# Peptides against a protein of PDB entry 4Z5W: the designs that were tried, part 65

Target 1, 305 residues: chain A of PDB entry 4Z5W
Amino acid sequence: IPDVFLELNKLWYFSAQSNLFNGEMPRSLSNSRSISLLSLRNNTLSGQIYLNCSAMTNLTSLDLASNSFSGSIPSNLPNCLRLKTINFAKIKFIAQIPESFKNFQSLTSLSFSNSSIQNISSALEILQHCQNLKTLVLTLNFQKEELPSVPSLQFKNLKVLIIASCQLRGTVPQWLSNSPSLQLLDLSWNQLSGTIPPWLGSLNSLFYLDLSNNTFIGEIPHSLTSLQSLVSKENAVEEPSPDFPFFKKKNTNAGGLQYNQPSSFPPMIDLSYNSLNGSIWPEFGDLRQLHVLNLKNNNLSGNIP

## One batch from the design tools (peptide; made by RFdiffusion4, then SolubleMPNN)

Design b2_p14_3_s3 (from b2_p14_3, 7 letters changed)
Fold by OpenDDE base, seed 3:
Structure b2_p14_3_s3 (fold): chain B 305 residues (1-305), chain A 14 residues (1-14)
Amino acid sequence: as target 1 above (305 residues)
Amino acid sequence: SPPPGFLTTIEPEK
């Protein structure tokens, strides 16, 4: 990428994703006063990520995903006072989340999907201080760690939590009950155990639940038949979605589904590939907004209602 | 059948 961004003093949005750009980020780009949205996703950019937050006073969105960047997670990002959305997916950091992220009050959406992030306990302890954090994607990290169940963890404004395919151990953490605005939960493809907790049915905004491919036991909580978002059309206030799309990774080479907004997800309960027993509750018929109920590959018995 | 897929922000390789 040429070092010409100093001349582009009116540049607000730079989108150069899915190209063949290589080398380092231009210094003029890292010092741009005008840029608000920067997307360089899916290139071959290298070197360290450095952003001059004192210069980049308009930066609101940063997508550097699927690049060959190296080094540490930039600890100075909290100094970018308007930075809301960060996509660092598929950047191999081999690091913990910086302690400085406790001060990241502008942060609303964060993805580290497959970024070689380590220490989920430290990550969640840090990120709980981000009071405006609504979307958190930590898929394909923390391999074989334990999902912390520490009741002191609090994500008050969390709407989207995705921690899939981490081989995480433990149970569905009680601290998620402190996230009453949770709309989407994906904890699929882990080694989570125990029972599915009844308090999940108290998350009135929860319309997408994926607990598939774990080791859950016991009955399906009857409280899931009373999820308010699935009983009635809530007027979901279209809150500003993250500036990065979501993808459903399929096991088949068939292209994953792309979801540009959380509202584009089909209302879903996926409890498939567990060790759940008991009956299918007939009251699942009350979930008039439910598009997908996936209970396959369990130990369920009785009649299909 | 394979287990269901999971969510990510990684664009699938074409």
Scores: peptide ipSAE 0.504, ipTM 0.904, DockQ to the pose 0.837
Fold by OpenDDE base, seed 4:
Structure b2_p14_3_s3 (fold): chain B 305 residues (1-305), chain A 14 residues (1-14)
Amino acid sequence: as target 1 above (305 residues)
Amino acid sequence: SPPPGFLTTIEPEK
């Protein structure tokens, strides 16, 4: 990428994703006063991620995902006072979340999917201080760590939580009950155990629940049949979605489904590939907005209602 | 049956 961004003093949107760009980010780009949205995802960019937050006063969205960047997570990002969305997926940091992220008040959407992030306890302890955090994606990190159940963890404004494919141990954490605005929960492909907690059915905005491919036992909580978002068409005000798409990784090399916004997810309950027992509640028939009910590969018995 | 998929922000390899 040429070092010409100083001349581009009106450049608001720079989208150069899915190219063959290599080398470092140009210094003029890291100092751009005009850029609001920067997307360089799916390239071969390298070096340390550095942004001059004192210069980049208009930066609102940063997508650097799927690049060959090295070194630390840039601890100065909280100084980018307008920075809302960050996609650092598939950047191999081998790091913990910086302590400075406690002060990241502008942050609304964060993805570190497959970024070699370590210490989920520290990550969640830090990120809970991000009061405006609505979307958190931590998939493919924290391999074989324990999902913290510390009741003091509080993500008050969290709408989307995705911590899939981490081989996480533990139970569904009670601190999620402190997230009453949660719309999407994906904890699939972990080693989570215990029972599915009944309080999940009290998350009135929860329309997408993926607990698949875990080690959950016991019955399906009857309270899941009363998920209000699935019973009634709530006029979910389309809140501003993150500027990065979501992808459903399928096991088959067949192209994953792309979802440009959380509202594009089908209303779903996926409890498949667990050790759940008991019956299918007939009251699942009350979930008139439900598009996908996946209960396959469990120990369920009785009649199909 | 293939295990269920999970959500990411990583574009699938084509």
Scores: peptide ipSAE 0.492, ipTM 0.898, DockQ to the pose 0.806
Fold by OpenDDE base, seed 5:
Structure b2_p14_3_s3 (fold): chain B 305 residues (1-305), chain A 14 residues (1-14)
Amino acid sequence: as target 1 above (305 residues)
Amino acid sequence: SPPPGFLTTIEPEK
């Protein structure tokens, strides 16, 4: 990428994703006063990520995913006072979340999907201080760690939580009951155990639940038949979506589904590939907005309603 | 049946 961004004093949006760019980020780009949205996703960029936050006063969105960057997660990112969205997926950091992220009040959406992040307890303890955090994606990290169930953890404004394919141990964490605005939960492809907690049915905004491919036991909580978001079409508040898309990774050669907005997810309950027993509740018939109910590969019995 | 998928922000490889 050429070092010409000083001349581009009116450049607001720079998207150079899915090219063959190599080398480091140009110094003029890291000092751009005009850029609001920066996407360099899916290139071969290298070196350390450095942004001059005192110069980059308009930066609101940063997508550097799927690059060959090295070194630490930039600890100065909280100084970028307008920075809302960060996609650092598929950057191999081999690091913990920086302590400075406790001060990241502008942060609304964060992805570290497959970024070799370590210490889930520290990560969640830090990120709970981000009062505006609505979307958190931590898929393919924290391999074989324990998902903390510390009741003091508080994500009051959290809407989307994805911590899939981490081989995490533990149970569905009780601190999620402190997130009443939660719309999407994916904890699939872990080693989570115990029962599915009844309080999960009290999350009135929850329209997408994936607990598939875990080791859950017991009955399906009857409270899941009363999820308000799945009973009635009411207040899907069109909140500002993250500036990065979501993808459903399928284990089959069938192409991944792309979801540009959280509202584009089908209303879903996926409890497949567990050890759940008992009957299917007839009251699942009350979930008039439900598009996908996946209960396959369990120990369920009785009549299908 | 194929195992379920999971959500990520990584584009599928072409």
Scores: peptide ipSAE 0.491, ipTM 0.901, DockQ to the pose 0.828
Fold by OpenDDE base, seed 1:
Structure b2_p14_3_s3 (fold): chain B 305 residues (1-305), chain A 14 residues (1-14)
Amino acid sequence: as target 1 above (305 residues)
Amino acid sequence: SPPPGFLTTIEPEK
C-alpha cells in the first residue's frame, strides 16, 4: 500500500479488503486524522501492528483480519478514544490480551477468532472492564484451557458471545447469567460438561443458542421453552451490528454461511452432539419464533411431541 | 453426520 494518506486529509472510509497487498501498513495511514473506518481484511500485510492513536482521533472501526501481521497485540489501542470495533481474526499473535484493555471504554465489538490468544481467565478478567463491550468473539483460541466459572465476572452489556472450538473444559459459567442483554451464545465445539443451566431460559433476549458438540449431560432444562425472544417478536431489539460479518464454519468444504448482522441469524437452539437424556418438552411448541431446533446425536428418549 | 459448525469472523477461503 503506498504511503500517500497524508494527502488524503478528507478520507473517512478506507476499504481495501480481499486484495494482494503485502508489506507493512504505511505510516501515513497509521497517522491519519480523517479515517473513521479502516478495513484491510484478507491481505498479506506483515510486520508489527502500530496505530498512532493520538493522531487517529476519528478511528471508529479497525478490521485487519486474515493478514500476516506479527508481534504483540497493540497495547495502545485503548488510547484510540473513538475506536469501537476491532477485528483481529486469523492474526497469529501467540499472546495474552493486554492489561491496557481494562481501560478500553470505547470498545463495543472485538474479535480474536483464531488469533492464537492464550489465557482465557486473564482475557475475561480484562475484558469485563470494557463497559460498552457488546460483541465478543474468541473462537479457535485457548486450546484445552478451562472456561472460568468465577462468579465475580460481569459482562452486563454483552449481546453476542462466541467462544467456539477451543476444546474448553468446565461448565456453562454462572457469571453469564449477569448478561441480561445476551442475544447470541455460541459455546459449541468445546469439552464443556455438566448440565445445561436452567438460568439460560431467563435470558429474555437470547434467540440463538449453540451448545453443540460438547459433553453436556442430564435433561434439557424446561426453562428453554420459555425463552421470551423465541415466544414473542416484541423483544427484537434492533441493535447496531458490529462492522464485521460472521461466518458459520461448516465441516464440509461447502462455503460457510455469511451473516452481516446478528439479527440475520435464524432463531436457533442447537444442543446436538451431547449426552443429553430425558424427553423433548412439548412446550417447545410455544417457541413460535424458533426456526431451528437441533437435538440430534444425544441420548433423548420418549415421544416426540 | 458431520458435527455442527461454529461461528467465526474469519472469511471462508474460496
Scores: peptide ipSAE 0.498, ipTM 0.902, DockQ to the pose 0.836

Design b2_p14_3_s4 (from b2_p14_3, 7 letters changed)
Fold by OpenDDE base, seed 1:
Structure b2_p14_3_s4 (fold): chain B 305 residues (1-305), chain A 14 residues (1-14)
Amino acid sequence: as target 1 above (305 residues)
Amino acid sequence: SSPPGFITTIEPEK
């Protein structure tokens, strides 16, 4: 990318996605005072990620996903006082989340999907201090770690939590009960065990639940039949979506489905590929907004209602 | 049958 951004003093949005750009980010770009939205995703950019947050006072969105960047996660990003959304998916950091992110009050949406992030306990302990954090995607990290169940963890404003395909051990953590605004939960493709907790049914905004491909046991909690967002239409809080799309990976070589916003996901309960037993509750019929109920590959018995 | 897919923010390779 040419070093010409100093001349582009009115540039508000720069998108150069899905090109063949290589080398480092130009210094003029890292010092741009005008840029609000920066997307360079799906290129071959390399070197360290450096942003001059003292210069980049208008930066609100940063998408650098699917690049060949190296080195540490930039610890100075919290100094970008307007920075709300960060997509660092498929950047191999091999790092922990910086402690400086405790101060990242502007942060609303963060993705590190497949970024070789380590230490989930530290990551969650840091990120709980981000009071404006609404979307957190940590898929394909923390391989074989334990999902912390520390009751002191609080994500009060969290709407979207995706920590899939980490081979995480542990149980569904009680601290998620402190996230009453949670709309989408994906903990699929882990090694989570124990029972599915009844308090999940108290999450009145939860319309998408994926606990598939874990080691959950016991009965399906009856409280899931009372998920208010799936009973009635009225509770779909349309909030501003992250500036980055979501993708549902298909197991077939057919391209993943793109979802531009969390609300584009079909209302779903997926508990498939567990060791759940007992009956299917007839009261699942009350979930009039439910599009997908997937209970396959369990130990369920009795009548199908 | 394979388990269902999971959510990411990674674009599928074309």
Scores: peptide ipSAE 0.536, ipTM 0.911, DockQ to the pose 0.854
Fold by OpenDDE base, seed 4:
Structure b2_p14_3_s4 (fold): chain B 305 residues (1-305), chain A 14 residues (1-14)
Amino acid sequence: as target 1 above (305 residues)
Amino acid sequence: SSPPGFITTIEPEK
């Protein structure tokens, strides 16, 4: 990428995703006063990620996902006072979340999907201080760690939590009950155990629940048949979605489905590939907004209602 | 049958 961004003093949006750009980010780009949205996703960019937050005063969105960047997570990002959305997916950091992220008050959406992030306990302890954090994607990190159950963890404004395919141990953490605005939960492809907690049915905004491919036991909590978002069409005010798309990875090499916003996911309960027992509740018939009920590959018995 | 897929923010290889 040429070092010409000083001349581009009106450049608000720069998207150069899915190209063959290599080398480092040009210094003029890292110092751009005009850029609000920067997307360089899916290139071969290298070096350390450095942004001059004192210069980049308009930066609101940063997508550097799927690049060959090295080094640490930039600890100065909280100084980018307007930075709301960060996609650092598939950047191999081999790092913990910086302590400075406790001060990241502008942060609304963060993805580190497959970024070699370590220490989920520290990550969640830090990120809970991000009071405006609505979307958190930590898929393919924290391999074989334990999902912390610390009751003091509090994500008050969290709407989307995705921590899939981490081989995480533990149970569904009670601190999630402190997130009453949660709309989408994906904890699939872990080693989570215990029972599915009844309080999940109290998350009135929860329209997408994926607990598939875990080691959950016991009955399906009857409270899931009363998920308010699946009973009635509440006019979910389309809150501003993160500027990065989501992808449902298929196990087949067939291209994953792209979802440009969380609201594009079908209303779903996926409890498949667990060790759940008991019956299917007939009251699942009350979930008039439910598009997908996946209970396959469990130990369920009785009649299908 | 394989387990269902999970959500990422990584664009799948085409």
Scores: peptide ipSAE 0.534, ipTM 0.908, DockQ to the pose 0.825
Fold by OpenDDE base, seed 2:
Structure b2_p14_3_s4 (fold): chain B 305 residues (1-305), chain A 14 residues (1-14)
Amino acid sequence: as target 1 above (305 residues)
Amino acid sequence: SSPPGFITTIEPEK
């Protein structure tokens, strides 16, 4: 990428996704006062990520995912006072979340999917201070760590939580009950155990629940049949989605489906590939908005309603 | 059958 961004003093949006750009990010780009949205996703960019937050006063969105960047997570990003969305997926940091992210009040959406992030306890302890955090994606990190259940953890404004494929141990954490705006939860492909907690059915905005491929036991909580978002058409307030898309990785060689917003996911309960027992509740029939009920590969018995 | 897939923000390689 040429170092010409000083001349582009009116450039507010720069997207150069899915190209063959190599080398470092241009210094003039890292100092751009005009850029609001920056996406360099799916290139071969290298070096350290450096952004001059004192210069980049208009930066609202940053997508650097799927690049060959090295080094630490930029600890100065909280100084980018308008920065809302960050996608650092598939950047191999081999790091913990910086302590400075406690001060990241502008942050609304964060992804570190497959970024070699370590210490989930520290990550969640830090990120709970981000009062505006609505979307958190931590998939493919924290290998074999324990998902913290510390009741002091609070994500009051969290709408989307995705911590899939981490081989995480522990239980569904009680602190998620303090996230009444939660719409999408993906904890699939872990080693989570215990029972599915009944308080999940109290999350009135929860329309997408994926607990598949874990080690859950016991009965399906009857309270899941009363999920308000699945009983009635909530007016899905089109909240500003993250500026980065989501992808559902299919286990088939078929390319993952792209979802530009969380509301594009079909209303779903996926409890498949667990050790759940008991019956399928007839009251799942009350979930008029439910598109997908996946209960396969469990120990369920009785009649199918 | 394999377990269903999970959500990421990684664009699938074509």
Scores: peptide ipSAE 0.543, ipTM 0.914, DockQ to the pose 0.843
Fold by OpenDDE base, seed 5:
Structure b2_p14_3_s4 (fold): chain B 305 residues (1-305), chain A 14 residues (1-14)
Amino acid sequence: as target 1 above (305 residues)
Amino acid sequence: SSPPGFITTIEPEK
């Protein structure tokens, strides 16, 4: 990428995704006063990620995913006072979340999907201080760690939580009950155990639940038949979505589906590939907005209602 | 049958 961004004093949006760019980010780009949205996703960029936050006063969105960057997560990012969205997926950091992220009040959406992030307890303890955090994606990190269940963790404004395919141990964490605005939860492809907690049915905004491919036991909580977002078509407030898309990885060699917004996911309950027992509740018939109910490969019995 | 997939923000390789 050429070092010409000083001349581009009116450049608001720069997208150079899915090219063959190599080397480091140009110094003029890291000092741009005009850029609001920066996407360099899916290139071969290298070196350390550095942004001059005192110069980059208009930066609101940063997508650097699927690049060959090295070094630490930039600890100065909280100084970018307008920075809302960060996609650092598929950057191999081999690091913990920086302590400075406790001060990241502008942050609304964060992805570290497959970024070799370590210490989930520290990560969640830090990120709970981000008062505006609505979307958190931590898929393919924290391999074989324990999902912390500390009730003091508070993500008050959290709407999307995705921590899939981490081989995490533990139970469904009770601190999620402190997130009443939660709309989408994916904890699939872990080693989570115990029962599915009844309080999960009290999350009135929850329209997408994936607990598939875990080791859950016991009955399906009857409270899941009372999920308000799946009973009635009320206020799907089109909230500002993250500037980065989501992808559902298929296990078949068929390409993943792209979802530009969390609202593009079909209303779903997926409890498949567990050790759940008991009956299917007839009251699942009350979930008039439900598109997908997946209960396959469990120990369920009785009649199908 | 294989378990369903999971959500990421990684673009699938072409």
Scores: peptide ipSAE 0.527, ipTM 0.908, DockQ to the pose 0.840

Design b2_p14_4_s1 (from b2_p14_4, 6 letters changed)
Fold by OpenDDE base, seed 2:
Structure b2_p14_4_s1 (fold): chain B 305 residues (1-305), chain A 14 residues (1-14)
Amino acid sequence: as target 1 above (305 residues)
Amino acid sequence: TLEPFIGDNIIGGK
């Protein structure tokens, strides 16, 4: 990418995703006063990520995912006072979340999916201080760590939490009950154990639940049959979605389906590939908005309602 | 085995 952004003093949106750009991010781009939306996703950009937050006063969205960047997570990003959305998926940092992110009050959406992030306890302890954090994607990190269940953890405004494919140990953390606006929870492909907690059914906005491919035992909580978002058509106020896409694989061999908005996900309860027992509650029939109920590969018994 | 999880490797776009 040429170092010409100093002259582009009116540039508001720069999208150069899914190209063949290599080398470092231009220094003039890292100092752009005008840019609000920056996407360089899916290139071969290298070097360290550096943004001059004192210059980049209009920066609201940053997508650098799927590049060959190296080094540390930029600790100065909280100084980008308007920065809401960060996609750092597939950047191999081999790092912990910077302590400075405790001060990241502008942050609404963060992805570190498959970024070799370490220490989930520290990450969650830091990120809970991000009062405006609504979307958090931490998939394919923290390999074989324990998902902290510390009751002091609080994500008050969290709407989307995705921590899949980490081989995480532990239980469904009680601190998630402090996230009453949670709409989407994916904890699939971990080693989570214990029972599925009944308080999940109290998350009235929860329309997408993936707990598949874990080691959960016991019965399916009957409270899941009363998930309000799945019983009634709530007029989901179209809140601004994160500026990065989500992807769902339908099949092992298929490319993932791109979803630009979490609300575009079909309402789903996936509890498949666990060790759940007991019956399928007939009251799942009350979930009139439910598109997918996946209970396969469990120890369920009785009649299918 | 269905690997349908939304947090997959594809969120990054590659």
Scores: peptide ipSAE 0.063, ipTM 0.747, DockQ to the pose 0.100; fails the geometry check
Fold by OpenDDE base, seed 5:
Structure b2_p14_4_s1 (fold): chain B 305 residues (1-305), chain A 14 residues (1-14)
Amino acid sequence: as target 1 above (305 residues)
Amino acid sequence: TLEPFIGDNIIGGK
């Protein structure tokens, strides 16, 4: 990428995703006063990520995902006072979340999916201080760590939490009960155990729940049949989505489907591939907005209602 | 490119 961004003093949006760009980010780009949206996703860019936050006063969205960047996570990003959305998916940092992220009050959406992030306890302890954080994606990190269940953890404004495919141990964390605005929860493909907690049915905005491929035992909580977002249509708050897309594979062999908004996901309860027992509650028939109920590969018995 | 992903998806870049 040429070092010509000093001349582009009115440039607001720069998207150069899915090209063949290599080398480092141009210094003039890292000092751009005009740029608001920057996407360099899916290239072969390298070196350390550096942004001059004192110069980049208009930066609101940063997408650097699927590049060959190295070094530490930039600790100065909280100084970019308007920066809301960060996509650092598939950047191999081999690092912990910086302590400076406690001060990241502008942050609304963060992805570190498949970025070799370590220490989930420290990560959650830091990120709980981001009072405006609504979307958090941490899939394919923290391999074989324990998911902390510290009741003091508080994500008041959290709407989307995805921590899948980490082989995490532990239980469904009680601190999620402090997130009443939660709409999407994915904890699939872990080693989580215990029972599915009844308080999960009190999350009135929860329309997408994936707890599949774990080691959960006991009955399906009856409270899941009263999830308000799945009973009635009234709670579809069109909230501002993150500037990065979500992807879901329908089948292991199929291409992933792109979803530009979390609200575009079909309303779903997936409890498949666990050790759940008991009956299917007939009151699942009250969930008039539910599109997908997946209960396969459990120990369920009785009649299908 | 499959980023960010839900469930057992593999984030595909190049």
Scores: peptide ipSAE 0.033, ipTM 0.723, DockQ to the pose 0.108
Fold by OpenDDE base, seed 4:
Structure b2_p14_4_s1 (fold): chain B 305 residues (1-305), chain A 14 residues (1-14)
Amino acid sequence: as target 1 above (305 residues)
Amino acid sequence: TLEPFIGDNIIGGK
């Protein structure tokens, strides 16, 4: 990428995703006063990520995902006072979340999916201070760590939490009950155990629940049949979605389906591939908005209602 | 092969 961004003093949106760009980010780009949205996703960019937050005063969205960046997570990002959305998926940091992220009040959406992030306890302890954080994607990190259940953890404004494929141990953490606006929860492909907690059914905005491929036991909580978002088509306030797409792989070798908004996900309860027992509640018939109910590969018995 | 349903929310992945 040429170092010409100083001349582009009106450039608000720069998208150069899905190209073959290599080398480092141009210094003029890292100092752009005009850029609000920067996407360099899916290139071969390298070097240390550096942004001059004192210069980049208009930066609101940063997508550097799927690049060959190295080094540390930029600890100065909280100084980018308008920066809301960060996509650092598939950047191999081999790092912990910087302590400076406690001060990241502008942050609304963060992805570190498959970024070799370590220490989930520290990550959650830090990120809980991000009071505006609505979307958090931490998939394919924290391999074989324990999901902290510390009741002091509070994500009051969290709407989307995805921590899949981490082989995490522990239980469904009670601190999630402090997130009443939660719309999407994916904790699939972990080693989570215990029972599915009944308080999940009190999350009135929860339309997408994936707890599949865990080691959950006991009965399906009857309270899941009362998930209000799945009973009634309440006017889902079109909330500002993250400026990064979600991808769902269909097959290991197939290109993932792109979802531009979490609201584009089909309303779903996936409890498949657990050790759940008991019956399927007939009151699942009350979930008129439910598109996918996946209960396969459990120990369920009785009649199908 | 069971694939993570959304676990591959590789935001930005090929």
Scores: peptide ipSAE 0.098, ipTM 0.758, DockQ to the pose 0.114; fails the geometry check
Fold by OpenDDE base, seed 3:
Structure b2_p14_4_s1 (fold): chain B 305 residues (1-305), chain A 14 residues (1-14)
Amino acid sequence: as target 1 above (305 residues)
Amino acid sequence: TLEPFIGDNIIGGK
């Protein structure tokens, strides 16, 4: 990418995703006063990520995912006072979340999916201080760590939490009950154990629940049959989506479906591939908005309602 | 490039 962004003093949106750009991010781009939305996703950019936050006063969205950047997570990003959305998926950092992220009050959406992030306890302890954090994607990190259940953890404004494919141990953490705005929870493909907690049914905005491919035991909580978002249409809070797309893989060899908004996900309860027992509650029939109920590969018994 | 992706939610398992 040429170093010509100094002359582009009116440039608001720069999207150069899914090209073949290599080398470092231009210094003029890292100092752009005009840019609000920057996407360089899916290139071959390299070097250290550096942004001059004192210059980049209009930066609101940053997508650098799927590049060959190296080094540390930029600890100065909280100084970008308008920066809301960060996509750092598939950047191999091999790092912990910087302590400076405790001060990241502008942050609303963060993805570190498959970014070799370590220490989930520290990450969650830091990120809970981000009072405006609504979307958090931490999939394919923290390999074989324990999902912290510390009741002091609090994500009051969290709407989307995705921590899949980490081989995480532990239980569904009680601190998630403090996230009443939670719409989407994906904890699939972990080593989570215990029972599915009944308080999940009190999350009135929860329309997408994936707990599949874990080691959960006991009965399906009857409270899941009363999930208000799945009973009635009234509470679809259309909030501004993250500036990065989500993907759902259909098959091992197929391209994933792209979803530009969390609200575009089909309403789903997936509890498949666990050790759940008991009956399928007939009251699942009350979930008129539910598109997908996946209970396969469990120890369920009785009649199918 | 599937980023960020909601899990390897292979509808259907492995």
Scores: peptide ipSAE 0.065, ipTM 0.766, DockQ to the pose 0.137

